# Ledger of designs, part 99: peptides against a protein of PDB entry 8OXM

Target 1, 371 residues: chain A of PDB entry 8OXM
Amino acid sequence: FKAEFRLAGGVNLPKIIDCVGSDGKERRQLVKGRDDLRQDAVMQQVFQMCNTLLQRNTETRKRKLTICTYKVVPLSQRSGVLEWCTGTVPIGEFLVNNEDGAHKRYRPNDFSAFQCQKKMMEVQKKSFEEKYEVFMDVCQNFQPVFRYFCMEKFLDPAIWFEKRLAYTRSVATSSIVGYILGLGDRHVQNILINEQSAELVHIDLGVAFEQGKILPTPETVPFRLTRDIVDGMGITGVEGVFRRCCEKTMEVMRNSQETLLTIVEVLLYDPLFDWTMNPLKALYLQQRPEDETELHPTLNADDQECKRNLSDIDQSFNKVAERVLMRLQEKLKGVEEGTVLSVGGQVNLLIQQAIDPKNLSRLFPGWKAWV

## One batch from the design tools (peptide; aimed at target 1 V11 H187 G366)

Design b2_p30_4_s3 (made by RFdiffusion4, then SolubleMPNN; from b2_p30_4, 19 letters changed)
Fold by OpenDDE base, seed 5:
Structure b2_p30_4_s3 (fold): chain B 371 residues (1-371), chain A 30 residues (1-30)
Amino acid sequence: as target 1 above (371 residues)
Amino acid sequence: DEEEKKREEEEKKKELEEEFARKKIEELLS
């Protein structure tokens, strides 16, 4: 291990540690302190299975559709090592860094990221109509710039084009796989971009199986497809390559229904895999930035095992697990709002839901739906 | 097949227009 560590951005201040393996290779490791990496480890195994399914299909293999995975080694219930992808940056760091973010560089006359955040926080407790109006004002005065990521990193036009395609394919694959698994909390710090491959790496996989819908501010989108995410695809946006890659990914997922249900069932009933949303986790995920200063480290989560009768906990858990499996089965059948959709119809509905300003305006301000 | 080819040609045209815009921005920032 090198004696120097870097802090990654974000609330939990994860430590990036460079280590030399027994093979003589330098590997960067993210050490999350106090985070339960077991959820990340389990979800990485599910992503590896999804990648195996995508590699078996000729159409998805030809398109190189894959969700980027990283090695998770849980060291304890609250500590582990993430094999950090060297040369990745959070999309939020590139876009909305306070000093030299792409929005500030390319759109200096737009609202600052701070002004946008403030405006959306001021309306957080307001009506959906007031949230929508302020969100539209923010969006009008905060124009997307993520196209410049590939332009800055890839000067050669042929390389630039290849990398933009790799990005678009990565967004499509991760969006559909993430939707099937009900992956939430897709804020701009939980999505990394590889500066060499232009592929996305999703981190912090603790909100899964649609548990984002039971947050104090429910999640209203199936995946992150915000204006900057779309801008990174180039002039075609969600049409063409992105849509086709979503459809081909969804086709493979739907054709693998029995395999996916069996895997998820085993995971839902694994007593070591805590996927359920708890009130403390919900408060943590939707905490106000102003309240971060007052949370002294003295939340020892003493396991106040509220001794709810073991029988009532087990019955409530089993009913939630059954509902998750039923909803997963519906998604894999193309059942949306009681209607059976084709692959193209289902993908179209999901894209429309993800880009709808009414859905985006209702998200928790910390999710930064205007980015 | 023909509609898919037309869509691919329109997609290529849009990509070329974007590449041209990129080169102009690079020339303006140089």
Scores: peptide ipSAE 0.006, ipTM 0.319, DockQ to the pose 0.010
OpenDDE base, seeds 1, 2, 3, 4: peptide ipSAE 0.000, 0.000, 0.000, 0.000; ipTM 0.273, 0.242, 0.246, 0.233

Design b2_p30_4_s4 (made by RFdiffusion4, then SolubleMPNN; from b2_p30_4, 21 letters changed)
Fold by OpenDDE base, seed 1:
Structure b2_p30_4_s4 (fold): chain B 371 residues (1-371), chain A 30 residues (1-30)
Amino acid sequence: as target 1 above (371 residues)
Amino acid sequence: EEEKEKAEREKKIEEERKKFAEARYKELLE
């Protein structure tokens, strides 16, 4: 390991460490010091299994539908080494985090990312109507620019077109698999884009199995399909390639119901895999900027000595696991809101839910649903 | 019949658990 580290942007200040392997190759490693990387590791294995299912189907294989995976080596419950996704950038960094972010470069007269966040934070405790009105004002004055990612990175028109298709396929595959696994909305920092492939890499998989719906501000979308995510697809938006890739991914998932249920059941009952939403984790994920006071959670490990009756915890856990499995089975049957839908009907409902400004306006403002 | 299906499902779960654990252990040992 080199003695020098770089801070990757973000709240957790993950450290990028350059290491020389035993093969003499330099590799970048992301060291997360506070996150349970076991959840990421487990979800990467689930993505590999989903990729195996997608590769077995001729239609999804021909479309190269895959979820990008990365190596996760959990070192402890709170530490691990991630293979740094070399040649990736967070979509949030490209769009809004840098002084040279794409919104500022291409839309200099629009609201700043800070102004948008401030406006949405001011209405966070207000009615759904007030949230919707302010969200629409923000959206009107913060126009999508993510189309420029592929235009900047791929100057050859034929390459540009192929990379935009690769992006669209990657969004579709990750959206549907993410919905099946209940990943919900994904923060813009937790979606990386590969600068060479235009494929997405989802990191920080700490919200799974619809646990985002039990957050203090519950998730209202099945996956992230915000205006910039759609703008990156180009002029067709969610129509054509995206929709067809979602349908073909959903078809493979539904046809693999037994396998997916078995895999998820194994994971839900793995005593080493904490997928349940902890109140502290929920507070952390939806921290208000005003609550950034020095609650260093000294997560003293000693609060495990609340021997809450192992029986009541185990019964509550089992009931949550059973509910997750039932909901997964419903999704894989196409049961939405008590109705059995076709693959096309289910995918259409999910797309409509994900792009609905009413649903987006209700999301936690920290997750930047206007981006 | 339902008990046999349950037992076959439990056996499949345990086999997949074992494969999953073995895969994790291999990746930890490499």
Scores: peptide ipSAE 0.019, ipTM 0.350, DockQ to the pose 0.020
OpenDDE base, seeds 2, 3, 4, 5: peptide ipSAE 0.008, 0.016, 0.000, 0.019; ipTM 0.355, 0.360, 0.245, 0.357

Design b2_p30_5 (made by RFdiffusion4)
Pose (drawn by RFdiffusion4):
Structure b2_p30_5 (pose): chain A 334 residues (1-279, 317-371), chain P 30 residues (1-30)
Amino acid sequence: FKAEFRLAGGVNLPKIIDCVGSDGKERRQLVKGRDDLRQDAVMQQVFQMCNTLLQRNTETRKRKLTICTYKVVPLSQRSGVLEWCTGTVPIGEFLVNNEDGAHKRYRPNDFSAFQCQKKMMEVQKKSFEEKYEVFMDVCQNFQPVFRYFCMEKFLDPAIWFEKRLAYTRSVATSSIVGYILGLGDRHVQNILINEQSAELVHIDLGVAFEQGKILPTPETVPFRLTRDIVDGMGITGVEGVFRRCCEKTMEVMRNSQETLLTIVEVLLYDPLFDWTMNPFNKVAERVLMRLQEKLKGVEEGTVLSVGGQVNLLIQQAIDPKNLSRLFPGWKAWV
Amino acid sequence: EEEELEEQNEEEFAERKAEERELRFEEEME
């Protein structure tokens, strides 16, 4: 074990440690004290199940739809450990870096990230109209730059297109699974982009199962489909590879709702922390019902096809009205 | 009484997570 450890930041102060194994290769682990990783363990298990189901289905096997997973080992009710992701860089560090940010490097005339943060802070005390107007003004003077990422990393057109296609597929699959699982904490620091495979990895998973509505600022989108992601998917945008991959993933999930419910039914027997406190679990039953409704496409008794559900999700995600009400720290304009 | 306790639990959970996000957002402005 290495004698030194680093802090990853945050109120809980997670610890980062390095371990040297028998082969001598250093492996980085993140011990997360005062936090419950049992929910993250369930998220990783359902991620692996979805990846296996996508691999089993011939339609998705050809498309090579995969979900990037990292091992999470719970150690107690209030602590645990997880595998650190290597060879990945934060999206916000690449895009909105103060020193060498992509938006500053490509578009110096556009508004800086500090100006946008100042405007968002000044407008949180305003009404809906002023928030919508400021958001539209910010979007007018802030063009997406993320499309140049592979252009700056993959000079060969074949490798560049391969990495772009893998990025698009990974974004579609991760967005579909996050909508199904109700993942809401999807700001720039929770998503890591690989420098080689160019596949997005979700690392935080701190809050899910429709927890953003509980937060003071509700989460009006099911997944992150901001202007930067759409521009980075290519000229075609959401139409094309993203829509088809979303439809395929939704079809696979509709075909495997039995396995998904079997995986998620681990609750109601060993409830995790932050629940059933202050004295057939209530919230667990509620989230199981909500997941079943999402999977069956019933909601309030209405039937919805896979294509219609995908179109509705795209419309909700790209709607500026929903993006205006989001948390300023979520970086909806980014 | 049970509904009031559920609301209090959701408020305490929301306050904790809101403080984390607010702190990160203030650090970014610095």

Design b2_p30_5_s1 (made by RFdiffusion4, then SolubleMPNN; from b2_p30_5, 19 letters changed)
Fold by OpenDDE base, seed 3:
Structure b2_p30_5_s1 (fold): chain B 371 residues (1-371), chain A 30 residues (1-30)
Amino acid sequence: as target 1 above (371 residues)
Amino acid sequence: KEEEREKERLEKLAAKRAKGMQQAFEEELK
């Protein structure tokens, strides 16, 4: 452990701990604050509820559509999270984290993950056009390899095929459930893959209810459906199994509108569930390596000016909560951009939004939209 | 000690919430 932990200033903010692995590589390890573990725990319960809905429906049950959940026992220490994710690996670790990442192994002549990140960071403050051009260059020189995950882990062709289907179903279910709940911050370290089941485990559920859209760099995709995510599905990509599983998941979600609204309403008004985006959380999620110098701890707690009347904060909170509920209701009605869509139309729109290189190019570089 | 008590309090509240959501969900499913 390097002794330098950066406190993102709030008592509840995740401690970034740089852990030197046994491999000598520094890994920024997010030591989640207690609040983030609580947020994860809450969202895991919502996922369990969604799973119950999915199990009640014959079509989703037959397809074994589930969002993977982990038991959030609020172990105050990161060790608890690791126990729950036993037999999982971050997709980013498999793909890009090490010199032995799948991109380096299978595409040794492509840009390095570092080169891709650097190129996208250089244009981070540039126009959308410049971001798009650089993103396309990065994508051309960084070809997807996630197909090799199942090929490496599952040598038997029948098992391989079954696991690829399990993966595709997991992506579909988690994408649609995640969209309904407005899950953000779906970077490659926040999505684990189970090495035995090929199912995805979503962690770091601290960006919910579309709060990713109010980040300094707004989230422009409904879920992670990047090229590697698609590559893991095999030759059919987003077509066939993925699309159908999305549609069937969306059907269940839309048919469970009342239940989902009631659940989310309880969550939104729970004073212990900090779902709102705050500036410190936003800074934390989109911290630039360059901004590391200016976070002098001289945020004097001049607590005085943030005495916006508790009433105005509460009114603002209630208005945000109402807007979240309204937007959730719209999603569950298939209302997108003021138009009522069929399940197929809505799912198609979401897929198109998620794979659009224009949307992907606008994401924060730390999200690694090229992966 | 105080931080542990606050932890236990928050864990109890989280568990109570958990149970409340589960109950609300189970009620909505009836």
Scores: peptide ipSAE 0.040, ipTM 0.566, DockQ to the pose 0.019
OpenDDE base, seeds 1, 2, 4, 5: peptide ipSAE 0.026, 0.026, 0.008, 0.011; ipTM 0.450, 0.469, 0.345, 0.297; seed 4 fails the geometry check

Design b2_p30_5_s2 (made by RFdiffusion4, then SolubleMPNN; from b2_p30_5, 17 letters changed)
Fold by OpenDDE base, seed 2:
Structure b2_p30_5_s2 (fold): chain B 371 residues (1-371), chain A 30 residues (1-30)
Amino acid sequence: as target 1 above (371 residues)
Amino acid sequence: EEEEKLKENLKKLAERRKKEMEEAFKKELE
């Protein structure tokens, strides 16, 4: 290990360390503290299996549809080393960095990221109508700029076009795979972009199997398809390559129903894979600035009072696992809201749900739905 | 063939893990 470390941005101040392998290669590693890297490790294996399914299909293989994966070495339940993808940046750091974020550079007269967050926090406890109105005001005064990522990184027009297609394909694949697996907590710090490939890398995979819907502020979107995410696709937005890549990914997922059900069943009953939402995890994910002051002392004390009878927890666990499997089976059959949809119909519904400003306005302010 | 072998291995793994979890849970209740 080198003695030098860099702090990555984020609440937990993850340490980037450079490690020399036994092969003499320097590898940058992200040391996350307090995050259960076992969840990430398990979900990376699921993504590798999904990639295998996508590579077997001629249509998805021709489109190079893959979800980016990284190596996770869990050291403990609360510590591990992520292989930091050299040349990745959080989309949030590029877009809304306080010093030199793309919104500040390209839209200096728009609201600051802080002003947007403050406005949405002020209405956090208010009606859905008030949240919607304030969200629309924020969106009018905070215009998307993510198109400039590819323009800054790829000066050659042919390379720029190819990388924009790679980005769009990566968003589509990760969105559909993420929806099938019920991935939540897709905030702007949990999505990295590769500066060389323009592909997305999803991190912090601890909210899976729609457990984001049981958060104190429920998740209301199937995946992140916010205005900046769409802006990165270019002028056609969702109506071009994105929709077609979503449809082809969904087709492969639906045709792989038995394999995906078997995989998820193995994971749900893995005693080492804590996919369930617990109150401490929920509080951590949706921390209010008011709650940061109180949590420092009590995280050690309340481990005792969750002596809910082990029997009631287990019966509840099995019922939740069964519901997750049933909901996964519905998704893979194209059952949405009790109706069987075609692949195109299902993908269309998911896109509409993900871009709906009413759904976006209801998200936790920390998710930054205006970005 | 490889896909069927993968499915069968995953199914055997699921059943084994389900049993191991049921047995671990029985041992924590004893």
Scores: peptide ipSAE 0.017, ipTM 0.404, DockQ to the pose 0.018
OpenDDE base, seeds 1, 3, 4, 5: peptide ipSAE 0.012, 0.014, 0.014, 0.007; ipTM 0.364, 0.359, 0.377, 0.297

Design b2_p30_5_s3 (made by RFdiffusion4, then SolubleMPNN; from b2_p30_5, 20 letters changed)
Fold by OpenDDE base, seed 5:
Structure b2_p30_5_s3 (fold): chain B 371 residues (1-371), chain A 30 residues (1-30)
Amino acid sequence: as target 1 above (371 residues)
Amino acid sequence: EEEKKLEEQFKKLAEKRYKGMKKAFEEELK
């Protein structure tokens, strides 16, 4: 290990350390303290299994449809080592960095990222109609710029086109697999982009199996398909390559129903895998920036053993697990709102839900749905 | 074949936009 470390951004200030392997290769590692990395480790294994299914299918293999994975080594319930993807940046850091963000550089006369966040926080407790109106005003005065990521990084037009295609495929694959697994909390800091491959790396996988719907402000979108995410795809947007890659990914997932159900069933009943949303975690994920100063909750998760009778906990857990499995089975059958959809119909519904400004305006302001 | 033609048209449009934006950036850096 090198003696020097860097701090990564974010509340938990994870330490980036460089180590030399026995093979003489330098590897960057992220050491998270006070976070349970077991959820990330389990979800990375599920992503690897999904990648195996995608590699077995000729259509998805030809399109190189994969979810980017990283190695997670949990060291304890509250510590672990992540293989840091060297040359990745949070999409939020590129887009909405306060000093040098792409929005400020390319759209200096638009609202600042801070002004957008402030406007949406002011209406957080208002009606859905008021939230929608303010969200539309924010969107009108905060135009997408993520197309410039590939333009800055890839000066050769042929390379630029190939990398934009890699980006679009990565968004499609991760969106569909993320939807099947019910992956939530897809804010702009939980999605990294690789500066060399233009592929996305999803981090912080603690909100899974649609547990984002039981947050104080429930999640209303199946995945992140915001205006900047779409702008990165270029002129076709969600049409053509993105839609086809979503459909081919969904086809592989639906054809692998038995395998996916068996895998998720084993995980849901693993006593070491806490996937359930607890009130403290829900509060942490939707804390106000103003409340960050006072609540240093020492999340000693140990102290509030609410002595619910063991029998009532187990019965409630089993009912939630059964409901998750039933909903997963519905998704894999193409059942949406009691209707059986084709792969194309299901993918179309999911895209429409993800881009709907009414759904986006209802999200927690910290999710930054206008980005 | 129609999908390939559409993809090639979008590729040409994308390259034209990229060259236009690159030129605009090279002019703003002067």
Scores: peptide ipSAE 0.013, ipTM 0.321, DockQ to the pose 0.013
OpenDDE base, seeds 1, 2, 3, 4: peptide ipSAE 0.000, 0.000, 0.010, 0.000; ipTM 0.265, 0.274, 0.291, 0.307; seeds 1, 4 fail the geometry check

Design b2_p30_5_s4 (made by RFdiffusion4, then SolubleMPNN; from b2_p30_5, 16 letters changed)
Fold by OpenDDE base, seed 1:
Structure b2_p30_5_s4 (fold): chain B 371 residues (1-371), chain A 30 residues (1-30)
Amino acid sequence: as target 1 above (371 residues)
Amino acid sequence: EEEEKLKKQLEELAKRRAEGMLKAFEEELK
């Protein structure tokens, strides 16, 4: 282990440690807290299962639809090391880095990422109409640039095209699986892109099973499909490859209903997997920059075993778990808003919901829905 | 002692999770 660590960008400021392996290779390691690692490890196992399902199906296998997974190695009860995906960068770092972000490089006359955030924060407590108007103004003055990722990294036109397709497939697979698992909107720092494969790696999987909908500012999109995410697909946007890959992924998920329900049931009732949203976690996820008072998380959660009657907690937990399972079953049946949809109809609805500026304008401004 | 007990519980739960997941896969393979 090198004594030097870097803070990874993002809310959780995970420690990046460079390690020299016994093979003499330097490997970056991400050190996260106990609970984040368990959640990430569980979700990586679910992703591996989804990948197995996707590999069994001829159509998804032919399209190479996979979710990128990373190794989670628990080192201790309180610490673990994520094998950092070598050769990955957060999409947020590429897009909106203060010094050399793609928006600043390609669109120097647009609003800064900070100006966009400020404008959206100012209207956070305003009406939906006012949020929408400001969001549209932000979007007009902050044009997408993520197309340039593949153009910068892949100079050969044939390789560029192939990598753009790999990106599009990765977004589609992760979006649909993320919807099924209820991962919701993904912060731009929690989506890594592999600089060699153009595939996405989702990290920090602490919001699952639609728990993002119970946040103080509820999630309004099924997955992150913001303008930059779409721009990375190139001229076709969400049409063609993306849509077809979503449909084929959804088809596999719906056809694997029983397996997915069984898996999620086991996870929901796993006492080690705290997937529930608590007020502290909710506050942390939607912390305002102005509320960056020194809440040092003295996560000295002393075991105040508040003897909350185990019965009432268990009943509340069981009711939430049952609701999650019911909603998962609905999704896997194609039930949206009480209507049974075809795979194509369901995927279309999800895409429309994810790209709707009205839904995007209602998201928590800290999650940068304009990026 | 408590740390070892928690470690054993963690290992047993990880094992049950893995076994449950494996069973779900084995049933889908039949």
Scores: peptide ipSAE 0.014, ipTM 0.377, DockQ to the pose 0.019
OpenDDE base, seeds 2, 3, 4, 5: peptide ipSAE 0.005, 0.009, 0.000, 0.007; ipTM 0.370, 0.319, 0.255, 0.278

Design b2_p30_6 (made by RFdiffusion4)
Pose (drawn by RFdiffusion4):
Structure b2_p30_6 (pose): chain A 334 residues (1-279, 317-371), chain P 30 residues (1-30)
Amino acid sequence: FKAEFRLAGGVNLPKIIDCVGSDGKERRQLVKGRDDLRQDAVMQQVFQMCNTLLQRNTETRKRKLTICTYKVVPLSQRSGVLEWCTGTVPIGEFLVNNEDGAHKRYRPNDFSAFQCQKKMMEVQKKSFEEKYEVFMDVCQNFQPVFRYFCMEKFLDPAIWFEKRLAYTRSVATSSIVGYILGLGDRHVQNILINEQSAELVHIDLGVAFEQGKILPTPETVPFRLTRDIVDGMGITGVEGVFRRCCEKTMEVMRNSQETLLTIVEVLLYDPLFDWTMNPFNKVAERVLMRLQEKLKGVEEGTVLSVGGQVNLLIQQAIDPKNLSRLFPGWKAWV
Amino acid sequence: EEQEEFEEEWAEEVEEDRETKLEEAHLFAS
């Protein structure tokens, strides 16, 4: 074990450690004290199940739809450990870096990230109209730059297109699974982009199962589909590879709702922390009902096809009205 | 009432944690 450890930041102060194994290769682990990783263990297990189901289905096997997973080992009710992701860089560090940010490098005339943050802080005390107007003004003077990422990393057109296609597929699959699982904490620091495979990886998973509505600032989108992600998917935008991959993933999930419910039914017997406190679990049953409604496409008794559900999700995600009400720290304009 | 107050305190704590992480994002990227 290495004698030094680093802090990853945050109120809980997670610890980062390095271990040297028998082969001598250093492996980085993240011990997360005062936090419950049992929910993250369930998220990783359902991620692996979805990846296996996508691999089993011939329609998705050809498309090579995969979900990037990292091992999470719970150690107690209030602690645990997880595998650190190597060879990945944060999206916000690449895009909105103060020093060498992509938006500053490509579009110096556009508004800086500090100006946008100042405007968002000044407008949080305003009403809906002023928030919508400021958001539209910010979007007018802030063009997406993320499309140049592979352009700056993959000079060969074949490799560039391969990485772009893998990025688009990974974004579609991750967005579909996050909507199904109700993942809400999807700001720039929770998503890591690989420098080689160019596949997005979700690292935080801190809050899910429709927890953004509980937060003071409700989460009005099911997944992150901001202007930067759409521009980086290519000229075609959401139409094309993203829509088809979302439809395929939704079809696979509708075909395997039995396996998904079997995986998620681990609750109601060993409830995790932050629940059933302050004296058939109530919230567990509620989230199971919500997940079942999402999977069956019933909601309030209405039937919805896979294509219609995908179109509705795209419309909700790209709607500036929903983006205006989001948390300023979520970086909806980014 | 006590359960509503607990859920409000938990939501505030999560919001503060997110803000701190955004401020100290360079530590994470180290």

Design b2_p30_6_s1 (made by RFdiffusion4, then SolubleMPNN; from b2_p30_6, 16 letters changed)
Fold by OpenDDE base, seed 4:
Structure b2_p30_6_s1 (fold): chain B 371 residues (1-371), chain A 30 residues (1-30)
Amino acid sequence: as target 1 above (371 residues)
Amino acid sequence: SELEEALKKRAEAIVEDQLKKLKEAHLFSE
């Protein structure tokens, strides 16, 4: 281990440690001290299974539809080593990192990321109408710039085009797989982009199975498809390649219903896979900047051994697991709001829900739905 | 299907490996 560590951007300030292997190769390792690396490890394995399904289908295989995975080695309940995806950057870092962020570079006269955050925080407890109006004002004065990522990294037009397609395919696959697994919205710091492949890597998978809907500020989108995410696809936006890749991914997911249900059932009833939302996790995920000052470091969160006593599989837990399975079955049947939709209809509904400014305006401001 | 059975066995083995790692991690925290 090198003595030098870098803090990665993010709520959890993960430590990037450069490790020299016995083979003399330097490997970047992300050490997260508070993240449920077990949940990440399990979700990475689910993603590998989804990738196996996608590789078996001719249409998804031809499109190279995959969700990017990384190795997670859980070291404890809350600590472990992530194999850091070398040559990745958080989308949030590229877009809104201080004065060097793409928004500041390309849109210097727009609102700062801080001004946007402040405006949305001020209306956090207000009506949905007030949130929507302020969100629209923020969006008008904070124009998307993520198109410039591929333009900066890929100067050759043919390479640029291929990388933009790789990005679009990665967003599509991750969005649909993420929807099926109920990952919900994704904080911009928990989405990495590979600077060589333009593919997305999702980290910190601590919200799954629609548990984002039971947060103090419930999630209102099926996945993150914010304006910058769309802008990275280029002029076609969500149309053409993205939509078709979503449809082909959804076709594979729906045609793999029994397999996916069986996998998720096993995971939901794993007594050591704590996927359930708890109040502390909810507070942590939606911490207000104002509340950070009083949380004395002395809450040794060690003592909540949620020893789920094998005996006290509370009837409440089983009912939540059953509801998750029922909702997963509905998704895989194309049942949305009590209506059976075609793959195209379901994908269209999900895209519309994800890009709707009314839904985006209702999200937790800390997750920066305007980015 | 053979795939579903293989994926089920893999999911079970994943759960068992996670279970084992978590038991081991608890044993090192005492």
Scores: peptide ipSAE 0.012, ipTM 0.329, DockQ to the pose 0.024
OpenDDE base, seeds 1, 2, 3, 5: peptide ipSAE 0.011, 0.005, 0.007, 0.000; ipTM 0.385, 0.333, 0.333, 0.276

